# Designs tried in a protein design run: peptides against a protein of PDB entry 5JNO. Part 32

Target 1, 112 residues: chain A of PDB entry 5JNO
Amino acid sequence: MVAKFQPPPEYQLTAAELKQIVDQSLSGGDLACRLLVQLFPELFSDVDFSRGCSACGFAAKRKLESLHLQLIRNYVEVYYPSVKDTAVWQAECLPQLNDFFSRFWAQREMED

## One batch from the design tools (peptide; made by RFdiffusion4, then SolubleMPNN)

Design b1_p14_4_s4 (from b1_p14_4, 7 letters changed)
Fold by OpenDDE base, seed 4:
Structure b1_p14_4_s4 (fold): chain B 112 residues (1-112), chain A 14 residues (1-14)
Amino acid sequence: as target 1 above (112 residues)
Amino acid sequence: SAFDRLIQELREME
């Protein structure tokens, strides 16, 4: 039996919270981007953890990792079951996520 | 655009 993926508690959304985000979303891709912002605000932070903690050597990377994408996809699937198909996910959601995230940081770099 | 809207919302969350 394949265990159903369960998000970590810190990334658990209630049905009401998810519904609110969905109601504000214009599409599956838009929903994905909204979930990105809601679930992972740290990815949009200007804080340089590597600079703040040179001793630990940890460097916060400005990238979307598999875990981020999987969590977002799981929530998107609730209202857009078609994204269970990898091809649909890659065509409808991933490009928008990547574009949104990339454009965000591109703009920030221009402002700095 | 959708991007601009999301950026604005992000700023409001900060």
Scores: peptide ipSAE 0.313, ipTM 0.864, DockQ to the pose 0.554; fails the geometry check
Fold by OpenDDE base, seed 5:
Structure b1_p14_4_s4 (fold): chain B 112 residues (1-112), chain A 14 residues (1-14)
Amino acid sequence: as target 1 above (112 residues)
Amino acid sequence: SAFDRLIQELREME
């Protein structure tokens, strides 16, 4: 038996909070992108951690990891059960998430 | 566009 996935406390949304995001969403893919912004604002930060901590030499990578995607998918499934099918998730949500995230940083690169 | 709206909302969160 596989245990049901539970989000970490810092990434838990109440039913009311999730409903508010859903009400603003036009599709499952759109909902996924909105959840990305709401749950993980740190992925869109301009903070240079290497400058903040010269001693550790930490360099943050700008990428979507499996944990981010799994958390988003779990919430999307509540209102769009079809994404339980991996093929649907890969066709409808993943491309939109990757496109949104890449376009965000591409635009920021052009503005610098 | 949907992208522009999301970017706007992101800015409002800052």
Scores: peptide ipSAE 0.298, ipTM 0.859, DockQ to the pose 0.497
Fold by OpenDDE base, seed 2:
Structure b1_p14_4_s4 (fold): chain B 112 residues (1-112), chain A 14 residues (1-14)
Amino acid sequence: as target 1 above (112 residues)
Amino acid sequence: SAFDRLIQELREME
């Protein structure tokens, strides 16, 4: 039997932590965006803190990768099982994630 | 908007 996808330890949320995020969420798409912020704060920073080296000066990649999306989707599915359907995920969550992420950086660029 | 709320929350986390 194929084992369920297990998130890396640094991206594991307890039931209580996930519930807290869900309680603040208005929809599956909103939950996805909140999970993006909570799980991957490095995507919203000028530097990559995840490597434990602030001295390397490497800027965080400003792109959502498959791993990010998969992790988020796994948690969203807990409370919104409909996103197990790829069409639903692509219609309800992915546009929200991409819009939120792109707008964040667009605003940051205008403020600089 | 939902975006504004999330941006504000993000800024508070930084």
Scores: peptide ipSAE 0.305, ipTM 0.862, DockQ to the pose 0.569
Fold by OpenDDE base, seed 3:
Structure b1_p14_4_s4 (fold): chain B 112 residues (1-112), chain A 14 residues (1-14)
Amino acid sequence: as target 1 above (112 residues)
Amino acid sequence: SAFDRLIQELREME
């Protein structure tokens, strides 16, 4: 049996915090996007890490990783249990997450 | 739109 995924401490939301986000959400997909913003604000930062370390050439990747998606899904499941079905997750939440994230950076590129 | 709303909220957090 695969152990249940446990979020890292820095990404642990209280019931009250989660409820606050849910109360502002219009759907499971919307909730997912709100969780993305709340849990991972660093993904929306303009900070260029490569500037901090020119020698290493490190640049933060602007992409959603499996850990991000799994964490978001775990919280979405609390109020939208249907996303436990992978097909539902892929149809209702993932496209909205990817679209939101991509559009954010696309707009930022136009503003820069 | 929902997107615009979230973007606005995000900007307010920064």
Scores: peptide ipSAE 0.306, ipTM 0.862, DockQ to the pose 0.584

Design b1_p14_5_s1 (from b1_p14_5, 6 letters changed)
Fold by OpenDDE base, seed 5:
Structure b1_p14_5_s1 (fold): chain B 112 residues (1-112), chain A 14 residues (1-14)
Amino acid sequence: as target 1 above (112 residues)
Amino acid sequence: SAELLAFLDEYLAR
């Protein structure tokens, strides 16, 4: 037996919350980006979230860490089970996540 | 934030 991934309490989504996001999504990549914003809004601000949560395991600021991506992937898999395949995840979701995140900060840097 | 949500909508509408 392998233990199922259990997200920290602060990153738990109810079935209703997840369903609401899914209903707005047109693809797995779309859903992934929406989940990124919903679960980790602190990655889009200058506020250090690690100061408020030492137990969540997240430390890197302005960086998508493996744990962030794993958590998003787990939720995406609920409605798009094909992303369980690493090749599908890397083709359909990961590029969109990185592109979205990079474009956000690139725009911010230009405005500053 | 409102800014982030607006950016999200614009990005996903591409």
Scores: peptide ipSAE 0.709, ipTM 0.958, DockQ to the pose 0.886
Fold by OpenDDE base, seed 2:
Structure b1_p14_5_s1 (fold): chain B 112 residues (1-112), chain A 14 residues (1-14)
Amino acid sequence: as target 1 above (112 residues)
Amino acid sequence: SAELLAFLDEYLAR
């Protein structure tokens, strides 16, 4: 039997934590964007401070990788089962995630 | 950050 996808401990949300985000969301795409910010704040920083040290920080990755998207999708599916359909995911959630992410960085570039 | 959350809310309110 295929094991259920298990997120890394740092990306594991409790039912209560997920519910809080869901309560603020109006759609699957909305929820996806909120999860992106909640789970992966490092994607919105110029430097990765995962070690807790600015001096030893690394350049942040400015792209949404498959693992990020899969984790988000797994949580969205809990309240929006329709996104289990790839066509729905690609029409409702993925465009919102990409648009949100790109607009964030576009704004940052214009401020410099 | 506060800025990121503000951007998020502004984006989703479009």
Scores: peptide ipSAE 0.713, ipTM 0.959, DockQ to the pose 0.900
Fold by OpenDDE base, seed 3:
Structure b1_p14_5_s1 (fold): chain B 112 residues (1-112), chain A 14 residues (1-14)
Amino acid sequence: as target 1 above (112 residues)
Amino acid sequence: SAELLAFLDEYLAR
């Protein structure tokens, strides 16, 4: 059996913080997008870290990875237990997350 | 940032 996913300390939300986000959300997909912004603001940053370290060539990846999605899903499940069903997650949350994230960067590319 | 939050609100209001 797969062990329960534990978020890294920097991505832990208190019950109060989560409730605040939930109170602003109208659906699981809504909540998922709000959690994405709250938990992973670094994914929306224009900061090129490689400019500070030319030797390492570090570049922030503009991608939603499995760990990001799993963490978001775990929090969404607290108030929307139906997303425990993968089919529900893939229908209600995952498309909105991907769409939101892609639209953000598409818009930023046009503005820059 | 304020811009990100504004984008979020606009997106979710669609």
Scores: peptide ipSAE 0.714, ipTM 0.958, DockQ to the pose 0.830
Fold by OpenDDE base, seed 1:
Structure b1_p14_5_s1 (fold): chain B 112 residues (1-112), chain A 14 residues (1-14)
Amino acid sequence: as target 1 above (112 residues)
Amino acid sequence: SAELLAFLDEYLAR
């Protein structure tokens, strides 16, 4: 048996919340970027997550990890089932996510 | 944040 992926509670969207995001989206790639911002605002934060903890030595990485991408893809599939095809996901959504994320931090680096 | 949302809108409007 293959276990169904369940998002952590903090990343669980209601049908109404997801629909609201979808209504603002023009494509799967658009939706993916909006979900990225909605679900993982901490990835765009200037706050050093290690600042408050001198003992743990934790250093937050500004990177889109597999879990982030998987969660986004799962929600995108609800309204764009074609992204279940890996080739479609890699052509329509993944480049937009990476480009959006990279451009955000590139712009922030120029402002520093 | 407002800045992030503004960036999102600008990016998606390209």
Scores: peptide ipSAE 0.714, ipTM 0.959, DockQ to the pose 0.893

Design b1_p14_5_s2 (from b1_p14_5, 9 letters changed)
Fold by OpenDDE base, seed 2:
Structure b1_p14_5_s2 (fold): chain B 112 residues (1-112), chain A 14 residues (1-14)
Amino acid sequence: as target 1 above (112 residues)
Amino acid sequence: SSDILAFLDEYLSL
């Protein structure tokens, strides 16, 4: 048996918190985008900062990394089990996440 | 400059 992935404490949502987001969502892709904003607000910040360690000088990159996507997918699966299928995830959620994220930064860059 | 919450609302309303 493979152990279930456990999110870090800072990314752990209660059932009630997740339900609130789900109630606002119309689809798996919609839910995924809302989770992205809720879980990782730092990805939308103009200021790079280190999460939990200001001394290390870590600079956050403006990209969706494997950990981000994995965490989002885990929560989406709770209400949309079909995304356990990679093909479904790549068709219904991943394109929306990338489009949403890209459009945000494209707009911000135009505003300087 | 727009904030992420406003952008999210606009994006998902399309």
Scores: peptide ipSAE 0.643, ipTM 0.930, DockQ to the pose 0.583
Fold by OpenDDE base, seed 1:
Structure b1_p14_5_s2 (fold): chain B 112 residues (1-112), chain A 14 residues (1-14)
Amino acid sequence: as target 1 above (112 residues)
Amino acid sequence: SSDILAFLDEYLSL
């Protein structure tokens, strides 16, 4: 038996918090991107922040890992049950997540 | 933080 997935405490959203994000979203892909920013602000940390923080030793990771995607998908499923289908997730949400994330860092690289 | 929020709004408005 596989235990029910529980997000780490740092990534636990209340129903009210999730609803607020959903109310701002126009689609599953939209919601996914908003969740990405809300749950994982560290993935968008400034290069100067990542290099300059000697106190925490933070090293910025510019990669969407399976755990990130799974957490986002779990919340998206609450209001868009169709993403339980992997084909739907890969067609409606995953491309927008990847595009959003890639474009963010592409623009940051161009500013240097 | 403000940069990503601004980018988010811009991206989703397209």
Scores: peptide ipSAE 0.645, ipTM 0.932, DockQ to the pose 0.788
Fold by OpenDDE base, seed 5:
Structure b1_p14_5_s2 (fold): chain B 112 residues (1-112), chain A 14 residues (1-14)
Amino acid sequence: as target 1 above (112 residues)
Amino acid sequence: SSDILAFLDEYLSL
C-alpha cells in the first residue's frame, strides 16, 4: 500500500490555520489560490534566492511545479473532497491557479 | 505593486 502523502514540515498547516483560510474561501478554486499564496510566498517574490549561494547555483523557478499543486490539492480535498477526482481538480481548481499565477506575473511585467 | 496580498484580494473580488 502507498503511504499517505505527508507535506514537508515547512508546509504543514494546523487544523486551525487551514480552517481560517477555508472560512475566507467561497469555493474550491478560491481556497486553492489562497493556499498558493499562504504556502508558497516565494513564488511571488522578486528576491533572487540564487544570490545567497554562489556555490550551489540555486535558481528559483517562477512556475507551479507538481509538488506545489499536489500539496495544495491535498489541503483542498479536506473541505472539497470532490477534487479527489482528477477531472474535477482540472476543471475547478487548476485553471484558477494557473490563471491567478500567470496574471500576477503578467501584471508585474507590464509595470516594469 | 508587488504586494501579492493586495493582488489576491482584487483577483478574488472579480
Scores: peptide ipSAE 0.644, ipTM 0.931, DockQ to the pose 0.605
Fold by OpenDDE base, seed 3:
Structure b1_p14_5_s2 (fold): chain B 112 residues (1-112), chain A 14 residues (1-14)
Amino acid sequence: as target 1 above (112 residues)
Amino acid sequence: SSDILAFLDEYLSL
């Protein structure tokens, strides 16, 4: 049996926090993008962490990993239970998340 | 540089 996914403490949203985001959202895909920004601001940072710590060699990851997507999906399901269906998730949320994320960094590469 | 919040508003307005 697969246990229910539990987010790390740093990505735990309260009901009030989630409701605030939902109130600004017009769709599941909209909500997903807003959750991405709210939960993972580090994915949109220009900070090069490896420059701050040469010993660790760590650099900020600029990709959406399974953990990010699972967390977002879990919260979206609260108000849009249809995304429990993988086909709905892949049609309504996942493409918008990827499009949003890729366009952000594509735009950043063109900025002065 | 455009910040993520400004980009978010622009993206979702389309």
Scores: peptide ipSAE 0.645, ipTM 0.931, DockQ to the pose 0.592

Design b1_p14_5_s3 (from b1_p14_5, 8 letters changed)
Fold by OpenDDE base, seed 1:
Structure b1_p14_5_s3 (fold): chain B 112 residues (1-112), chain A 14 residues (1-14)
Amino acid sequence: as target 1 above (112 residues)
Amino acid sequence: SSEILAFLDEYLSR
């Protein structure tokens, strides 16, 4: 049996929140990037996540992991069912996500 | 933050 993927509570968007993002989006790739920023603002933070943590000193990696991508894809599928096709996801959304994320940090590195 | 949102808008406006 296949269990339904349930996002963690901190990444659960209401229908109204998702609709608001969709209304701002022009494509699946557009929506994907907006969801990335909305769901995972920590991936764009200059704050050292290990700072202040005396217990573990763990620092989050600045990369898009499978869980991030899966969550984004799940929401994109609601309004763009075609991304259920892996080929479509890899052609329309995934390249833009990676490009957007990479360009953000590339720009930040140049400004530092 | 305002920076990421500004970057988002710039990126998606291309």
Scores: peptide ipSAE 0.697, ipTM 0.953, DockQ to the pose 0.887
Fold by OpenDDE base, seed 2:
Structure b1_p14_5_s3 (fold): chain B 112 residues (1-112), chain A 14 residues (1-14)
Amino acid sequence: as target 1 above (112 residues)
Amino acid sequence: SSEILAFLDEYLSR
């Protein structure tokens, strides 16, 4: 038996929580972006954690990692099973996620 | 967080 992908507790959505996000979404790509914001708000934060914890030397990461993408895809598949096809995921959701994320930080950079 | 949500709505309304 292959173990089903299980998200960490902090990224576990209930059926009701997921449904709420889905109700606001018009497509798989739309849903993916909404999930990105909902699940990983820390990726959009300017908080300098090194200031709060000088001992740990933590630096905020501003990139979408494989784990982030996998978690998002896992939830998108619930309502858009077509994204189980890697080609569909790479055509419909992944480009939007990257575009959304990059545009966000590009805008923030221009405002600084 | 409100900034992110505002940007999200703007982006998805394109």
Scores: peptide ipSAE 0.697, ipTM 0.953, DockQ to the pose 0.885
Fold by OpenDDE base, seed 4:
Structure b1_p14_5_s3 (fold): chain B 112 residues (1-112), chain A 14 residues (1-14)
Amino acid sequence: as target 1 above (112 residues)
Amino acid sequence: SSEILAFLDEYLSR
């Protein structure tokens, strides 16, 4: 049996919060990008967390990890059940997430 | 945070 994925408390959205984001979204891919910004603002910050603590080894990485993607997918599924199909997720949401994220940092790099 | 939101709106309006 596959256990239901449970997000950490810091990444929990209420039904109202999720609905608000959905109301602003035009598609599953749109929703996915909005969720990325809402759930993981730290991925878009210039803060170097490793500078203050060498012992903890924490480093802010400009990378979308499996946990990020899984959490986003879980929320997208609430309003777009079709993304439960991996093929749909990989065609409709994942490319937009990657494109959005990469373009953000590409633009920021040019502005530095 | 305002920068990412601005970028988000711009991106999704493409």
Scores: peptide ipSAE 0.697, ipTM 0.953, DockQ to the pose 0.877
Fold by OpenDDE base, seed 5:
Structure b1_p14_5_s3 (fold): chain B 112 residues (1-112), chain A 14 residues (1-14)
Amino acid sequence: as target 1 above (112 residues)
Amino acid sequence: SSEILAFLDEYLSR
């Protein structure tokens, strides 16, 4: 039997925190982008991050890894169950995440 | 942190 997914403590959102983000979101894609910023601010910083929790794994700088995407998807599924379908996730959320993330760093590189 | 939040708002308002 597969155990219920349990995010690491540093990536645990309360019901109230998640609800607040959802209330600001117009779609699953919007929610995904907001969660990306909320959960992983270190991906948007020039400062290297180090977490004491080994369960978080290593996050490559300026790269969205499988763990990041899985954590975001788990929260999005709470209010948008349709993203449990991989095809829906890949059509509605994943392109928005990649576009948002790449545009951020493209702008930063241009300003340097 | 303020920079990413500003960018987020701009992006999502498109």
Scores: peptide ipSAE 0.693, ipTM 0.953, DockQ to the pose 0.867

Design b1_p14_5_s4 (from b1_p14_5, 8 letters changed)
Fold by OpenDDE base, seed 1:
Parts: C-alpha cells; sequence; structure tokens
Structure b1_p14_5_s4 (fold): chain B 112 residues (1-112), chain A 14 residues (1-14)
C-alpha cells in the first residue's frame, strides 16, 4: 500500500493561493517555476545557513531535491494532469525548473 | 523577495 503524499504544513497551499499562481501561469513549466519560488524561497536566499548555526554546522545546498520536485509536481498536476506522465513532466516542467534555478544562481555568481 | 520575483518575471517573459 502506497500512502498518499501529504505536503508538510509549511508547504500547504490553499485553493485560493494555488489558483492565484495558476492565473499568472501560461503553462505547466511556468506554473512549476512560480511554485518553486512560492514554496521554497529559502533555495534562493543568500543567507548562509552554515554561519547561522555554529552548533550543527549545517550547510544549505543550492540544489533541487526530489522532495522539492515531487511537491511542485503534485500541485502542477492539479491544473495540468498530463504531468502525471513522467515523460511529460520531464519535457515540460523539469527543464524549465532546472534552467530557471541554474540561471538564478549563475547570475548571482556573476555579480560577485 | 522582490528580487526573486523580478528575476522570475524576466525569465518567464522570454
Amino acid sequence: as target 1 above (112 residues)
Amino acid sequence: SAQIQAFLDEYLAQ
């Protein structure tokens, strides 16, 4: 038995919040990028988490992990059911997510 | 943040 995926409380979106993002989106890939920013702003933060906690020494990785992608995909599926197909997800959403995220940090590195 | 949103808007406008 496979349990239904339940996003953590901090990543729950109301129907109204999701609809607002969808209304701004022109495609599944567009929606995916907007969800990335909305759900995981910490991935775009210049804050060095390793400096904030001397006790744990945690270093935040600037990487899109499987949990991030799965959560985004779950929301995208609400309005773009076709992304339930892995091939569609990999063609329409993943390239945009990776490109968007990579370009963001590439630009930040160029500004240094 | 506003900076992230600006980047998002620029990216998606292309």
Scores: peptide ipSAE 0.670, ipTM 0.950, DockQ to the pose 0.827
Fold by OpenDDE base, seed 4:
Structure b1_p14_5_s4 (fold): chain B 112 residues (1-112), chain A 14 residues (1-14)
Amino acid sequence: as target 1 above (112 residues)
Amino acid sequence: SAQIQAFLDEYLAQ
């Protein structure tokens, strides 16, 4: 038996919060990107801050890890149950998440 | 962050 994934308390969304994001979304991939920003703002931390204080213990994360993706998928499934199918998740959401995230940091590196 | 939101909106508008 596989235990149901449970998000950490700091990444909990109420039904109302999730609905608000969904109302702004046009697709599962759209929703996924919005959830990424909402749930994990730390992944978009200022590059100057990360560079300026390595000793303070701040570690800039510039990659999407399995935990991030699983959590996003769990919320996307609420309104787009088709992403329960791994093939659908990999075709509709993962490419957009990776593309969005990569483009963000690519742009920030150019502007900094 | 307003910058992150702006980027998000711009990206998703494409």
Scores: peptide ipSAE 0.671, ipTM 0.950, DockQ to the pose 0.894
Fold by OpenDDE base, seed 5:
Structure b1_p14_5_s4 (fold): chain B 112 residues (1-112), chain A 14 residues (1-14)
Amino acid sequence: as target 1 above (112 residues)
Amino acid sequence: SAQIQAFLDEYLAQ
């Protein structure tokens, strides 16, 4: 038996909080995007990480990591059990997440 | 952030 996945405390949503987001969502992909913003606002922050090192000027590349996607998927599964199927997740949620995230930063880069 | 929320709303309205 494998232990049930437990999200880190900072990414724990109450049933009421999740229900509120679900009530605003029209699909699993819709819910996934809303969860992305709710759970990981730091991925959308305009913080210049290069300021931490004036010598190197290195800025961390913003990307959706496996942990981010797993957490979102776990919450989406509560109301859309079909995403437990990897093929459904990759067709209905993952493309929308990537598209939403990439468009956000593409727009920001054009404005700068 | 209000800016992020606005972008989210516009995206999902498409």
Scores: peptide ipSAE 0.669, ipTM 0.950, DockQ to the pose 0.818
Fold by OpenDDE base, seed 3:
Structure b1_p14_5_s4 (fold): chain B 112 residues (1-112), chain A 14 residues (1-14)
Amino acid sequence: as target 1 above (112 residues)
Amino acid sequence: SAQIQAFLDEYLAQ
């Protein structure tokens, strides 16, 4: 049995917030990228936490973890139930998420 | 934030 994924409180969207994003989206992959930005703005931050605390050596990971992907997928499923199929998720959403995220940081590396 | 939104819009416009 697979337990229903419960998003952390800080990553919960209201129906109105989700609808607003959906209204701007043209596809599941489109929606997924918009959700990534909305839910996890910290993944796009240039802040190096380790500079504030050299002793802890903590650096923000610039990668999409399973928790991020699962949360995005759960919201996408509300309006695009086809992504419940893993094959559809991997074909329509996951490549765009990875491409979008990687291109963002690739561009930032060129600008900084 | 505005930079992220701009990048998002440009990316999805392709």
Scores: peptide ipSAE 0.671, ipTM 0.950, DockQ to the pose 0.827

Design b1_p14_6_s1 (from b1_p14_6, 6 letters changed)
Fold by OpenDDE base, seed 2:
Structure b1_p14_6_s1 (fold): chain B 112 residues (1-112), chain A 14 residues (1-14)
Amino acid sequence: as target 1 above (112 residues)
Amino acid sequence: MVDELLAFLDEYLA
């Protein structure tokens, strides 16, 4: 038997919480972007996670890591099982996530 | 923050 992926407690959504996000979504790609915003708002902030700890040397990263994408995909699969297929995930969700994320930061860079 | 991001998302999807 293969163990099911377990998200960290801070990223564990209840069925009701996930349903609320799904009800606002028009597609798998839309749902993926909404999950990105809801689960990882810190990725859209310039706030230093080392706040209060000058010795940790943490630097904020402006990229979607494999763990972020895997967590999002796991939730999207609940209502869009087709994204279990990597080709579907790469065609329907990943381009939306990357484009949305990139456009956000592109706008922020031009405002400075 | 989340509300602002959702607003940006709505603009992106429009």
Scores: peptide ipSAE 0.622, ipTM 0.945, DockQ to the pose 0.884
Fold by OpenDDE base, seed 4:
Structure b1_p14_6_s1 (fold): chain B 112 residues (1-112), chain A 14 residues (1-14)
Amino acid sequence: as target 1 above (112 residues)
Amino acid sequence: MVDELLAFLDEYLA
């Protein structure tokens, strides 16, 4: 049996909050990107959390990890059940997430 | 910052 994935409390969205994001979305891929921005704004920050603490080893990484993707997918599934199919998720949402995220950092790097 | 990110997203999706 596969246990239902439960998001950490800091990444919980109410039905109303999720609906608000959905109402602004034009597709599953769009919704996924909006969820990325809303849930994980820290991934778009240059803040170095390891500054002054070499021992903690914590460093902000400019990458989308499996946890981020799974959380986003779980919320997308609420309104786009088809993404329960891995092939659909990988075709409709995952490429847009990765492309959006990479383009953001590519642009920011050029501006610095 | 979220508003700025959403603005960037809108540009990306346009």
Scores: peptide ipSAE 0.625, ipTM 0.946, DockQ to the pose 0.892
Fold by OpenDDE base, seed 1:
Structure b1_p14_6_s1 (fold): chain B 112 residues (1-112), chain A 14 residues (1-14)
Amino acid sequence: as target 1 above (112 residues)
Amino acid sequence: MVDELLAFLDEYLA
């Protein structure tokens, strides 16, 4: 039995929402980055979102984790089925995700 | 904030 990946409710996009993001995208890599921004804006926040929640013990990390990437990839696959191939994902999407994310924080660090 | 991030993305892609 293969378990189907089910995104958490807060990361569930409707077909219309996804289409809107796709319409703004020029490539799979572009789409991936837009999904990153739309789904996980907290990863770009200077505010420690664990701040004020003493009960959850959540430690905010400025890192693209496997669950983030998997969720993004699942949505990208809807319009770019080729990313089901890991080699394509690693060549077309993953480098842009990492580079975009890194450049964002690099710029923020220079401004500090 | 998302709009600002998208603006940054557009600059990145330019």
Scores: peptide ipSAE 0.626, ipTM 0.946, DockQ to the pose 0.884
Fold by OpenDDE base, seed 5:
Structure b1_p14_6_s1 (fold): chain B 112 residues (1-112), chain A 14 residues (1-14)
Amino acid sequence: as target 1 above (112 residues)
Amino acid sequence: MVDELLAFLDEYLA
């Protein structure tokens, strides 16, 4: 048997919180980006938010690491089960996450 | 900050 993934407490969303984000989302890729913003706002800031879990909260600020992506994917799967397929995840969600994240920092670098 | 990021996301998606 495989152990069920459990996010750290600071990244545990209630059903109501997740539903609110889903209601604002138009696709799995959109939902993934909204989850990125909601779960990991510290990745968009030079200021550390000092999250309780150093393993996932202290990650490199300018790179989406595997743990961040896995957490997002787990929540997306609740409403878009098709992303359980790695090919679907890599086609519908992962490129949007990377593109959104990269565009944010590219714009910030141009403004500095 | 989250609200600003969501605004940026909306612009990205538009």
Scores: peptide ipSAE 0.628, ipTM 0.945, DockQ to the pose 0.885

